Peptides against a protein of PDB entry 2MBZ. Designs and how they scored, part 42

Target 1, 143 residues: chain A of PDB entry 2MBZ
Amino acid sequence: GINLTPEEKFEVFGDFDPDQYEEEVRERWGNTDAYRQSKEKTASYTKEDWQRIQDEADELTRRFVALMDAGEPADSEGAMDAAEDHRQGIARNHYDCGYEMHTCLGEMYVSDERFTRNIDAAKPGLAAYMRDAILANAVRHTP

## One batch from the design tools (peptide; aimed at target 1 Y95 M108)

Design b2_p30_1_s1 (made by RFdiffusion4, then SolubleMPNN; from b2_p30_1, 10 letters changed)
Fold by OpenDDE base, seed 3:
Structure b2_p30_1_s1 (fold): chain B 143 residues (1-143), chain A 30 residues (1-30)
Amino acid sequence: as target 1 above (143 residues)
Amino acid sequence: SLLPTPEERAAYEEVRAANAEKIEELRALY
């Protein structure tokens, strides 16, 4: 789990608790590589580390929203670059995230209403835009 | 949130099989 006090968690994540589904994840997927990698990486994270990760996520959200507001297609260089940064951020901070896994995550964002609702809180249609950008980015990097 | 949340990890394997076929279809559109 995240080794932060309740106060620290609130400072970083606000009312959102990223550990709220930890038991579900452990029960269903505790033996997966992604889970083990994430547990190992995040075990040493400080409050400052989590704050950095949250700041990166917020910046990326604003970046996607700005692209949408500007009318940039999801397969534009800007959108694909944002998707690439998203993929790299996951790989750096959580677990190995190749292009196939990334596209699966993108599809999940539009298939699971929990994620769609959470992501679209920033802007309606953001989840779908991200999915499309993620796919386009994967395609341009796959022969 | 764009964070890989626990629910995201829990959902990945469940979604992967279903998405694999869809991804191939979508990839062909690009």
Scores: peptide ipSAE 0.062, ipTM 0.672, DockQ to the pose 0.108
OpenDDE base, seeds 1, 2, 4, 5: peptide ipSAE 0.066, 0.113, 0.059, 0.053; ipTM 0.676, 0.714, 0.674, 0.670; seeds 1, 2, 4 fail the geometry check

Design b2_p30_1_s2 (made by RFdiffusion4, then SolubleMPNN; from b2_p30_1, 10 letters changed)
Fold by OpenDDE base, seed 5:
Structure b2_p30_1_s2 (fold): chain B 143 residues (1-143), chain A 30 residues (1-30)
Amino acid sequence: as target 1 above (143 residues)
Amino acid sequence: SLKLTPEERAAYEKVRAENAEKYEELRALY
């Protein structure tokens, strides 16, 4: 769980409360290294830390949307760099995120309708674009 | 949207196969 008051949670996340999924998350991936790393890392996070994380996510969303609007292909250097920043952000803030893990996350974005709906709220097709960029970035880093 | 080469597709499928369990677990993230 996020160690913030309900008021602080609202200030940072608005209507989206990640704690609403706490039971499902724990049930499904509570025994994974990623879960443990995330719990340990985020345990010390302040409101300001969570706000920073949210700001980074918002900025990345804007970057992807801008790339789409410009007609840049998902395997463009710009899109792949955005995907790399996304991967590094996850690694910095939550858990170790290699290219394999990142590719799985990208696939989840288009396979889980909950993620697709939430992501595409910013722009229709964004989830698919991100998935493709994530894959392209992984491929270019695969020997 | 993205047209994958056969090699890229193979790499993708390899990643999926090797991380299938992790993928299923992550589906519950949100």
Scores: peptide ipSAE 0.027, ipTM 0.633, DockQ to the pose 0.060
OpenDDE base, seeds 1, 2, 3, 4: peptide ipSAE 0.023, 0.024, 0.026, 0.025; ipTM 0.585, 0.600, 0.605, 0.615; seed 4 fails the geometry check

Design b2_p30_1_s3 (made by RFdiffusion4, then SolubleMPNN; from b2_p30_1, 14 letters changed)
Fold by OpenDDE base, seed 4:
Structure b2_p30_1_s3 (fold): chain B 143 residues (1-143), chain A 30 residues (1-30)
Amino acid sequence: as target 1 above (143 residues)
Amino acid sequence: SIQPTEEERRLHAEVAAANAARIEELRALY
């Protein structure tokens, strides 16, 4: 098993490039639980479901932007709570999302220019802020 | 339509799978 601190996990997952593994993972892990969960859930979504998901994502974006505008550190209670809500939202809508997975996603937001560009469209530096908040949230929830 | 295209949904799932696979590989080491 993985017996690493949140910081150690971040060090390991920080080197992960999703582009390196997309095709390989499809071949090797295309039938993993996470992959199947996402495909199965989204396959049944109605227009109203997608609207709800988008509304939730927009709300979280607004929360993070507001925190940044207020000068709240990414490791503040407010930022970490937003990160936790983000994690839980992924779990509800897409696939099981533990802290390891969440830290991987956070790192992807800053390491994959496609995600960085998309996220930072709302506010420059938002992706990095989210990543830091995700890490901080993982730290406080991991013994 | 406010719904993602099938391609977008696939890419999202693939990204999720990639992260999951990385975690599984690490579990094999520890």
Scores: peptide ipSAE 0.052, ipTM 0.597, DockQ to the pose 0.033
OpenDDE base, seeds 1, 2, 3, 5: peptide ipSAE 0.048, 0.070, 0.043, 0.055; ipTM 0.650, 0.647, 0.638, 0.649; seeds 1, 2, 3, 5 fail the geometry check

Design b2_p30_1_s4 (made by RFdiffusion4, then SolubleMPNN; from b2_p30_1, 14 letters changed)
Fold by OpenDDE base, seed 5:
Structure b2_p30_1_s4 (fold): chain B 143 residues (1-143), chain A 30 residues (1-30)
Amino acid sequence: as target 1 above (143 residues)
Amino acid sequence: SIKLTPEERELWKKVREENAERIERLRALY
């Protein structure tokens, strides 16, 4: 297997400026355990691993869009299950992701316009829908 | 382990507090 170069990351994830993104991530998350765990884990990833991760993300996106198109509330069982799968995917591929961390990520999706624009490219309002589903899933798993 | 700066800790504290309040509001609906 081959580790991804910044150019290959662009090909796989469609990141217009991988170097700028990496700088932003370091600035924002560089002093967190999540960042350290992610760097250690992904250091061994092959191109095939990254493609798998992207495919999983795309599938989840389609799943959320389908729920929205069907008019399912963000606190429906289907939406909450999709949020749970999202959380587990982060935990499996990147770093430990509890429900509190997951809700923080959901908030970032709607508070950072760069994330909002990126996510809503699939469907307007998707970021907000995901955030709400993440919160609902956290509620049902928090006593 | 990497330690958060004081500024980062405060930032995350605010985020967690805001989310906690939102979670409590949603919990009241269940």
Scores: peptide ipSAE 0.034, ipTM 0.535, DockQ to the pose 0.117
OpenDDE base, seeds 1, 2, 3, 4: peptide ipSAE 0.017, 0.018, 0.019, 0.031; ipTM 0.462, 0.481, 0.481, 0.531; seed 2 fails the geometry check

Design b2_p30_2 (made by RFdiffusion4)
Pose (drawn by RFdiffusion4):
Structure b2_p30_2 (pose): chain A 143 residues (1-143), chain P 30 residues (1-30)
Amino acid sequence: as target 1 above (143 residues)
Amino acid sequence: ATAEEVRERAEELIEEGKAGDVWAHMLWHA
């Protein structure tokens, strides 16, 4: 998958070692189909592809988190759009985490506080803010 | 459509094993 050195993972993922949990991840659910399509795509991903996502993800925090500061609701245009923005980002980066699928991630994320702590490292409750943004975004699209 | 319907569909996808890739999400928000 990532097949990176500890140094690269640092320069890329920062102080986050996903490889150590690589096989541990399927332990949680390990039953998804989209993971299959993703592994095929992440089979050759390099540190650049991985860094490209991080710099991209960092940008997600400032705007999302900045929306929280202004005190605007997550189902807001800017917030939901930010959610739609997140969808295409994570989808085109692995296979195509559809809307319904993108939502599965939103709540299964709140369950394991390991993700939240690593994700909220930017700010607490961000996971909840994004889920609703993504959930609402999926609604305005859902038929 | 409603948020509840989306949630129910998401739960169905999780049960069917057709849910989103958690590993991809972990790597995304590293």

Design b2_p30_2_s1 (made by RFdiffusion4, then SolubleMPNN; from b2_p30_2, 14 letters changed)
Fold by OpenDDE base, seed 2:
Structure b2_p30_2_s1 (fold): chain B 143 residues (1-143), chain A 30 residues (1-30)
Amino acid sequence: as target 1 above (143 residues)
Amino acid sequence: ATKEEVLERARELVAAGRHGDLAALMRYMA
């Protein structure tokens, strides 16, 4: 689990407790390289590290929402760049995330209703927009 | 690869449950 005190977890995540999904994550992906890499990396994370990760995620969310509000296509340069930053963030903080992996994640965002619901809390259709941007970014990097 | 080809592969892998977004789980599944 996350190496934070209950108080620190609350300060960073508020009502959301990522550890509540620990069992499901282990059951679904416990034998994957991604899981092992993530566990290894995050084992040393401080409160400040987790806060940074949350801040980065929030910023990216706002960025995608702004693109949607502006009517920018998901395959626009701006949307694809946001998708690229998302991919790089995952790679930096958690596990190796190539374009194929990233595309898979995008599909999960729209195929798992829990993800869709939570993502779309920021803006209806955000999950689908992210999926499309992720796919477009992957395509432009896959000749 | 074409958009359709990449998308098809992604759907297959998601269905197989071999790939997941640990970060996304921690971030979005509240």
Scores: peptide ipSAE 0.211, ipTM 0.770, DockQ to the pose 0.451
OpenDDE base, seeds 1, 3, 4, 5: peptide ipSAE 0.154, 0.206, 0.151, 0.091; ipTM 0.758, 0.778, 0.746, 0.721; seed 5 fails the geometry check

Design b2_p30_2_s2 (made by RFdiffusion4, then SolubleMPNN; from b2_p30_2, 10 letters changed)
Fold by OpenDDE base, seed 1:
Structure b2_p30_2_s2 (fold): chain B 143 residues (1-143), chain A 30 residues (1-30)
Amino acid sequence: as target 1 above (143 residues)
Amino acid sequence: ATKEEVLERARRLIEEGKHGDLYAHMLYYS
């Protein structure tokens, strides 16, 4: 979980507390590599670290929204580059995230209504757009 | 690889039960 006080969590994440899923994740997948890696990486994270991560996520969201508003296809260079940055951000901050894993995440964004609802709060259809961009980026990097 | 091939590989991971790694995303990345 995130080692922040309730006040710090609110300052960084607002009304959304990622730890609301801690029990579910631990019970279902506590022994997975991604969980272990993320727990290890984030154990030393400060409020400033989490704020940086949240800022990066927010900026990426704005970037995808801007691409959608501009009518850029999800398989455009811009959209695929945004997807790549998303993948790299996950890899740096949380757990190893190859293109196959990233594709799985994209599918989760559209198949798990909790993710879809949270993502589409920024713009309807954003989850699907991200999924498509993630897949396109994976394709261009997979021989 | 085609979109279908990449997607199929990803879905295979899910079917193998490795999708648990995906739900860790809910906790640590937003």
Scores: peptide ipSAE 0.378, ipTM 0.830, DockQ to the pose 0.481
OpenDDE base, seeds 2, 3, 4, 5: peptide ipSAE 0.313, 0.326, 0.320, 0.333; ipTM 0.817, 0.816, 0.809, 0.822; seed 5 fails the geometry check

Design b2_p30_2_s3 (made by RFdiffusion4, then SolubleMPNN; from b2_p30_2, 11 letters changed)
Fold by OpenDDE base, seed 4:
Structure b2_p30_2_s3 (fold): chain B 143 residues (1-143), chain A 30 residues (1-30)
Amino acid sequence: as target 1 above (143 residues)
Amino acid sequence: ATAEEVRARAAELIAAGKHGDLEAAMRYYA
C-alpha cells in the first residue's frame, strides 16, 4: 500500500486509512490495468506527493461545493470543467482515466455508501452532483 | 453520444469489473 509511516499517514489522511481497502481492491480489480498502473505509479510517492494529491482533491471539493452553493447546474460549463479537472487529476496521479471510466467512478460515488459518506462530508448531495457533472462532461466529449 | 448511451457503456464496464481502482479513488478523496 502507501509506503508512509503511521504518523505520516495520519498527517496526510487523518482518520481515513486508504490501506483498509487494499484487500478488497485486489480481489475485485487486481487484474485490471488501473490497479497495476496505480500500484506502480504510487509506489514511489513521498509524503509530499500524497499531500499534494490531497491538496488538489480538497481544492476540487471546494470548487464543486462553491458551484452547488451558487446554484450552478451540474451540466454547466463550470461544473463540467471541474469534472474534467477531476478526471485529469486521477489520470496524472493514479491511472489512465477516460470518460467512460470516469463515468463508472461517478456511478460508484452514489452507489457505494462508503464513497457517498466520504464525499458528502463536505456537503450533502455532493456525490450526486459530482456524478451528474462527470456524466455531463463525458457526454460533451463523446461523439 | 447521449447521456443514456454513455451510461450504458459505463454500466457494461462496471459489470465487467473494469470500473477502476477503489483504493486509488479512496486515496484521492481521503
Scores: peptide ipSAE 0.314, ipTM 0.795, DockQ to the pose 0.652
OpenDDE base, seeds 1, 2, 3, 5: peptide ipSAE 0.030, 0.059, 0.053, 0.032; ipTM 0.637, 0.673, 0.703, 0.627; seed 3 fails the geometry check

Design b2_p30_2_s4 (made by RFdiffusion4, then SolubleMPNN; from b2_p30_2, 11 letters changed)
Fold by OpenDDE base, seed 1:
Structure b2_p30_2_s4 (fold): chain B 143 residues (1-143), chain A 30 residues (1-30)
Amino acid sequence: as target 1 above (143 residues)
Amino acid sequence: ATAEEVRARARELIAAGKHGDLEAFMRYYA
């Protein structure tokens, strides 16, 4: 799990405990490259690192919400650029994330109700909007 | 590639359990 004290975890994640999924993740994806890379990379993360990651996620969330509120389609330049930044954030913080993998994640956001509820807490339909933007961004980068 | 082709490949990877890390992404959106 996350190598932080309970107090540090609370300061960064509040009442949300990401470690509650540790067993499920290991059982489902323990043999994937993404899992191994994530475990290796995050093993050295400090509270400051996790806070930075959360700040980046919050900024991206606000950005997508603003696009939706403005009526920008998910395949707009703005939405696709936000999706690209999302992909790059995953690549920097967790594991190599190509456009195909990113598309997989987008599909998971709408197919796994836990992700959908968590994402849509910011705005109803955000998960679907992100999925569509991720797909559009993948298409424009896949000859 | 078309959107349909990209989506089809993505669904195959999900079904095969080759997609991303749930733990990492739940942390990302915590």
Scores: peptide ipSAE 0.313, ipTM 0.812, DockQ to the pose 0.645
OpenDDE base, seeds 2, 3, 4, 5: peptide ipSAE 0.275, 0.319, 0.310, 0.356; ipTM 0.802, 0.808, 0.816, 0.832; seeds 3, 5 fail the geometry check

Design b2_p30_3 (made by RFdiffusion4; failed a check: too like the target's own chain)
Pose (drawn by RFdiffusion4):
Structure b2_p30_3 (pose): chain A 143 residues (1-143), chain P 30 residues (1-30)
Amino acid sequence: as target 1 above (143 residues)
Amino acid sequence: EKFGLAGAMYLAVMAGATPEQLEEVRERLA
């Protein structure tokens, strides 16, 4: 998958070692179909592809988190759009985490505080803010 | 600062979702 060195993972993922949990991830659910399409796509991903996502993800925090500061609701245009923005980003980066699928991630994220702590490292409650933004975004699209 | 979000997303995609979870999401969206 990532097949990176500890140094690259640092320069890329920062102080985050996902490889250690590589096989550990399927322990949690390990039952998804989209992972299958993703492994095929992440089969050759390099540090650049991985770093490209990080710099991209960092940008997600400032705007999302900045929306929180202004005190605007997550189902807001700017917030939901930010959610739609997240969808295409994570989808085109692995296979195509559809809307319904993108939502599965939203809540299954709140369950494991390991993700939240690593994700909230930017700010607490961001996971909840995004889920609703993604959930609402999926609604305005859902038939 | 690199929060390791890309790695977290990678792991999250690997974790995926179960059919039960997909049905729950479909109910929420319906």

Design b2_p30_3_s1 (made by RFdiffusion4, then SolubleMPNN; from b2_p30_3, 12 letters changed)
Fold by OpenDDE base, seed 5:
Structure b2_p30_3_s1 (fold): chain B 143 residues (1-143), chain A 30 residues (1-30)
Amino acid sequence: as target 1 above (143 residues)
Amino acid sequence: MRLGLAGVHHLLVRAGATQEQLEAVRAKLA
């Protein structure tokens, strides 16, 4: 789990409790390489590390929302670049994330209502936009 | 402030894909 005090967790995540999903994640994905990698990497993370991850997520959210507000299609260079940064962020902080895996994650964003709800809290349709951008980015990087 | 992606930390913890999902993705990418 996340080795932060309740106070630190509040400072980083606010009212969102990331540990609330730990059991489900372990039960569903505990036998995957990605889970093992994530568990190993995050075991040493400090509050500052988690804060950095949250800051990166916030920045990425702002970028996607701005793209949507500007009417940029999900297969625009800007949207695909944001998707690429998202993929790379996952790869750096959690687990190896190739384009196929990233596309699967994108599909999960729109197929699991819990994820959709949380993502779309920033802007309705954001999850779908991200999914489409992720797919487009994967396609452009596929020989 | 916490935006949408900040509230989906569990998505980053979740990992893995079924063979069916991988095949579907490959079909989309092919």
Scores: peptide ipSAE 0.133, ipTM 0.726, DockQ to the pose 0.508
OpenDDE base, seeds 1, 2, 3, 4: peptide ipSAE 0.078, 0.117, 0.102, 0.118; ipTM 0.662, 0.708, 0.680, 0.696; seeds 1, 3, 4 fail the geometry check

Design b2_p30_3_s4 (made by RFdiffusion4, then SolubleMPNN; from b2_p30_3, 14 letters changed)
Fold by OpenDDE base, seed 5:
Structure b2_p30_3_s4 (fold): chain B 143 residues (1-143), chain A 30 residues (1-30)
Amino acid sequence: as target 1 above (143 residues)
Amino acid sequence: MKLGLAGVHHLMVLAGASEEERARVRELLA
């Protein structure tokens, strides 16, 4: 799991406890390359590393919300660029994330109600908007 | 403190995608 003290976890993640999902994730995906890569990378992460990841994610959330508020379509350059940054962030911090994998993750945003609920807490429909932007970004990068 | 996208995504990051799902995506992107 995340090697932070309870206080550090609170400082970084607030009332969200990522460890609450550790068992489910291990049971469902423990034999995947993504899981193994993530475990390997995050094993050395400090509080500052996790804080950076959280800050990047928060910034990305703000970007998507701003795009939605501005009425920009999910297949706009702005939305697709935000999706690309999201993909690259996953690749940098967690595991190899090609466009296929990213598209799968986008589908999970809308197919798992837990993710939909949590993402849409920032803005209703955000999960679907992100999914659509992720797909559009994947398409434009697929020859 | 508030839930960030990183926290929400943590489950997804570790979840990955099934082989069947990846196959469907390959067909979609082909």
Scores: peptide ipSAE 0.118, ipTM 0.712, DockQ to the pose 0.640
OpenDDE base, seeds 1, 2, 3, 4: peptide ipSAE 0.075, 0.076, 0.073, 0.101; ipTM 0.709, 0.706, 0.676, 0.699; seeds 1, 4 fail the geometry check

Design b2_p30_4 (made by RFdiffusion4)
Pose (drawn by RFdiffusion4):
Structure b2_p30_4 (pose): chain A 143 residues (1-143), chain P 30 residues (1-30)
Amino acid sequence: as target 1 above (143 residues)
Amino acid sequence: TEAEREALRERATELEPHYGADLYYHWLFH
């Protein structure tokens, strides 16, 4: 998958060691189909592809988190769009985490506080803010 | 709107066994 050195993972993922939990991940659910399509795509991903996503993800925090500061609701245009923005990003980056799929991630994320702590490292409750943004975004698209 | 959101949530919950392991890539994404 990532097949990176501890140094690269640092320069890329920062102080975050996903490889250690590589096989541990499937322990949680390990039952998804999209993961199959992703592994095929992440089979050769390099540190650049991985760094490209991080710099991209960092940008997601400032705007999302900035929306929180202004006190605007997550189902807001700017917030939901930010959610739609997140979808295409994580989808084109692995296979195509569809809307319905993108939502599975939103709540299954709140369950394991390991993700939240690592994700909220930017700010608490961001996971909830994004889920609703993504959920609402999926609704305005859902037939 | 809330009913539509709830129906979507229910479908999404049903899909979690099918799309749970994607959290690995979601985590990698962030």

Design b2_p30_4_s1 (made by RFdiffusion4, then SolubleMPNN; from b2_p30_4, 18 letters changed)
Fold by OpenDDE base, seed 5:
Structure b2_p30_4_s1 (fold): chain B 143 residues (1-143), chain A 30 residues (1-30)
Amino acid sequence: as target 1 above (143 residues)
Amino acid sequence: MAEKRAALRERAERLRERNGSLLQFHLLYY
């Protein structure tokens, strides 16, 4: 799991318990390359690293919300660029994330109620908007 | 474009069924 002290975890993640899904993640992904890559990358992460990751995620959330509020389509250049940054963030911080994998994650955002509820806490419909933007971005980068 | 979208969705669904996801991180960070 995340090798931070309880205090550090609280400072970064607040009331969210990042370890609550560790067993499920292990059961579902434990034998994958992505899991191994993530474990290898994050093993050396400091509190500051995790905070940076959270800040990046928060920024992306704000960008998507702003796009929705402005009425920008999910397949607009702005929305697709936000999706691309989202993909690249996953790739930098955790595991190789190609467009197919990213599309998979987008579909999960709308099919797993836990993700939908968490994402839509920022704005109703955000998960669906992100999924659509992710798909559009994948399409424009797929020959 | 519609064909590309359909193909990607289909591939993504298969990938999800096979590999799952790092729920811990994505629920929190992404």
Scores: peptide ipSAE 0.081, ipTM 0.732, DockQ to the pose 0.558
OpenDDE base, seeds 1, 2, 3, 4: peptide ipSAE 0.050, 0.061, 0.054, 0.065; ipTM 0.712, 0.666, 0.710, 0.719; seed 4 fails the geometry check

Design b2_p30_4_s4 (made by RFdiffusion4, then SolubleMPNN; from b2_p30_4, 18 letters changed)
Fold by OpenDDE base, seed 3:
Structure b2_p30_4_s4 (fold): chain B 143 residues (1-143), chain A 30 residues (1-30)
Amino acid sequence: as target 1 above (143 residues)
Amino acid sequence: MEEKRRALLERARALRERHGSLLQFHLLYY
């Protein structure tokens, strides 16, 4: 799992306990390439790395919320650019994430209630907005 | 645009079904 002390984990993730999903993740996806890539990349991550990842995620969340509050469509350039940054962040930090994979993630955000609940904690409907932005971004980058 | 959207959605659904929601492990760090 994440190579942080309990204190460091609390400092980075707060009340969110990533370890609560470790067993399910391993059981369901332990044999996938994405899982192996993620484990390999994150094995060397420091507390500062995890903090950076959380900060990036929080920034993107605020960015999407701001777009929603401004009434910007999910297929606006601003929303699609945010989706692109989200995709690239996953690719850099976790596993290869092409547009098809990203679209799959977006669909999961609205179909798995655990993801929806976690995402919509920032703003109701955020998961659906992200899904739509992700899809729009994938479409514009698909020949 | 609409055709591309439909194609991507179909592929995404196929991936999710094939991998049993492969990307759900990203609950750790979505």
Scores: peptide ipSAE 0.154, ipTM 0.771, DockQ to the pose 0.478
OpenDDE base, seeds 1, 2, 4, 5: peptide ipSAE 0.156, 0.139, 0.135, 0.146; ipTM 0.773, 0.769, 0.765, 0.770; seeds 1, 4, 5 fail the geometry check

Design b2_p30_5 (made by RFdiffusion4)
Pose (drawn by RFdiffusion4):
Structure b2_p30_5 (pose): chain A 143 residues (1-143), chain P 30 residues (1-30)
Amino acid sequence: as target 1 above (143 residues)
Amino acid sequence: LSNQPLLEEGLELAMEGKFDEAREVFEEAM
């Protein structure tokens, strides 16, 4: 998958070692189909592809988190759009985490506080803010 | 996806605010 050195993972993922939990991830659910399509795509991903996503993800925090500061609701245009923005980002980056699928991630993320602590490292409750933004975004699209 | 019906069900449940039920469906989907 990532097949990176500890140094690269640092320069890329920062102080986050996902490789250690590589096989541990499937221990949680390891039952998804999309992961199959992703592994095929992440089979050769390099540090650049991985860094590209991080710099991209960092940008997601400032805007999202900035929306929280202004005290605007997550189902807001700017917030939901930010959610739609997240979808295409993580979808094109692995296989195509559809809307329904993108939502599965939203709540299964609140369950394991390991993700939240690592994700909230930017700010507490961000996981909830995004889920609703993604959930609402999926609704305005859902038929 | 092969689990698409489960994903749709899970999404419907989430829209209804039934996040525990939705999680159970998502656990089945994954």

Design b2_p30_5_s1 (made by RFdiffusion4, then SolubleMPNN; from b2_p30_5, 16 letters changed)
Fold by OpenDDE base, seed 1:
Structure b2_p30_5_s1 (fold): chain B 143 residues (1-143), chain A 30 residues (1-30)
Amino acid sequence: as target 1 above (143 residues)
Amino acid sequence: LKQQALFEEAFRLAVEGRREEALEVYRKAL
């Protein structure tokens, strides 16, 4: 699980204790490649690492929102670069995330209402914008 | 890949401190 002191956990996650669900998460995802890879990658994460991961996610959200507000197309260089950073962030911090997987994630963002609602909490239409940017980024990286 | 993507994304959300949300998604997905 997350190897942080109670104080560090509070600093990073606030009132939410991630270890509260460790057993359930393991039971549900323990047999997946993503879990194994993530567990291996995160085993040595410090408080600063976890905080960085959360900060990166928040920053990416703000970045996409800013692109939308600026009227940048989802297939613009800026939007595609943001999508690439999203993919790389997942790959670097959690589990292997190729362009095909990333495209699947993007499609899920718009096809699964639970994810759409979650993402669009930052800005209506953000999930669709991200999906389109993810797809465009995947296309430009496909020979 | 879709179901796999769902579980992997839910797991990612969980490890990022959004486990309650991830668990809700997972429960509703089954």
Scores: peptide ipSAE 0.310, ipTM 0.829, DockQ to the pose 0.058
OpenDDE base, seeds 2, 3, 4, 5: peptide ipSAE 0.307, 0.156, 0.192, 0.275; ipTM 0.831, 0.736, 0.761, 0.808; seeds 2, 3 fail the geometry check

Design b2_p30_5_s2 (made by RFdiffusion4, then SolubleMPNN; from b2_p30_5, 15 letters changed; failed a check: too like the target's own chain)
Amino acid sequence: LSQQALFREALRLATEGRLDEALELYRRAL

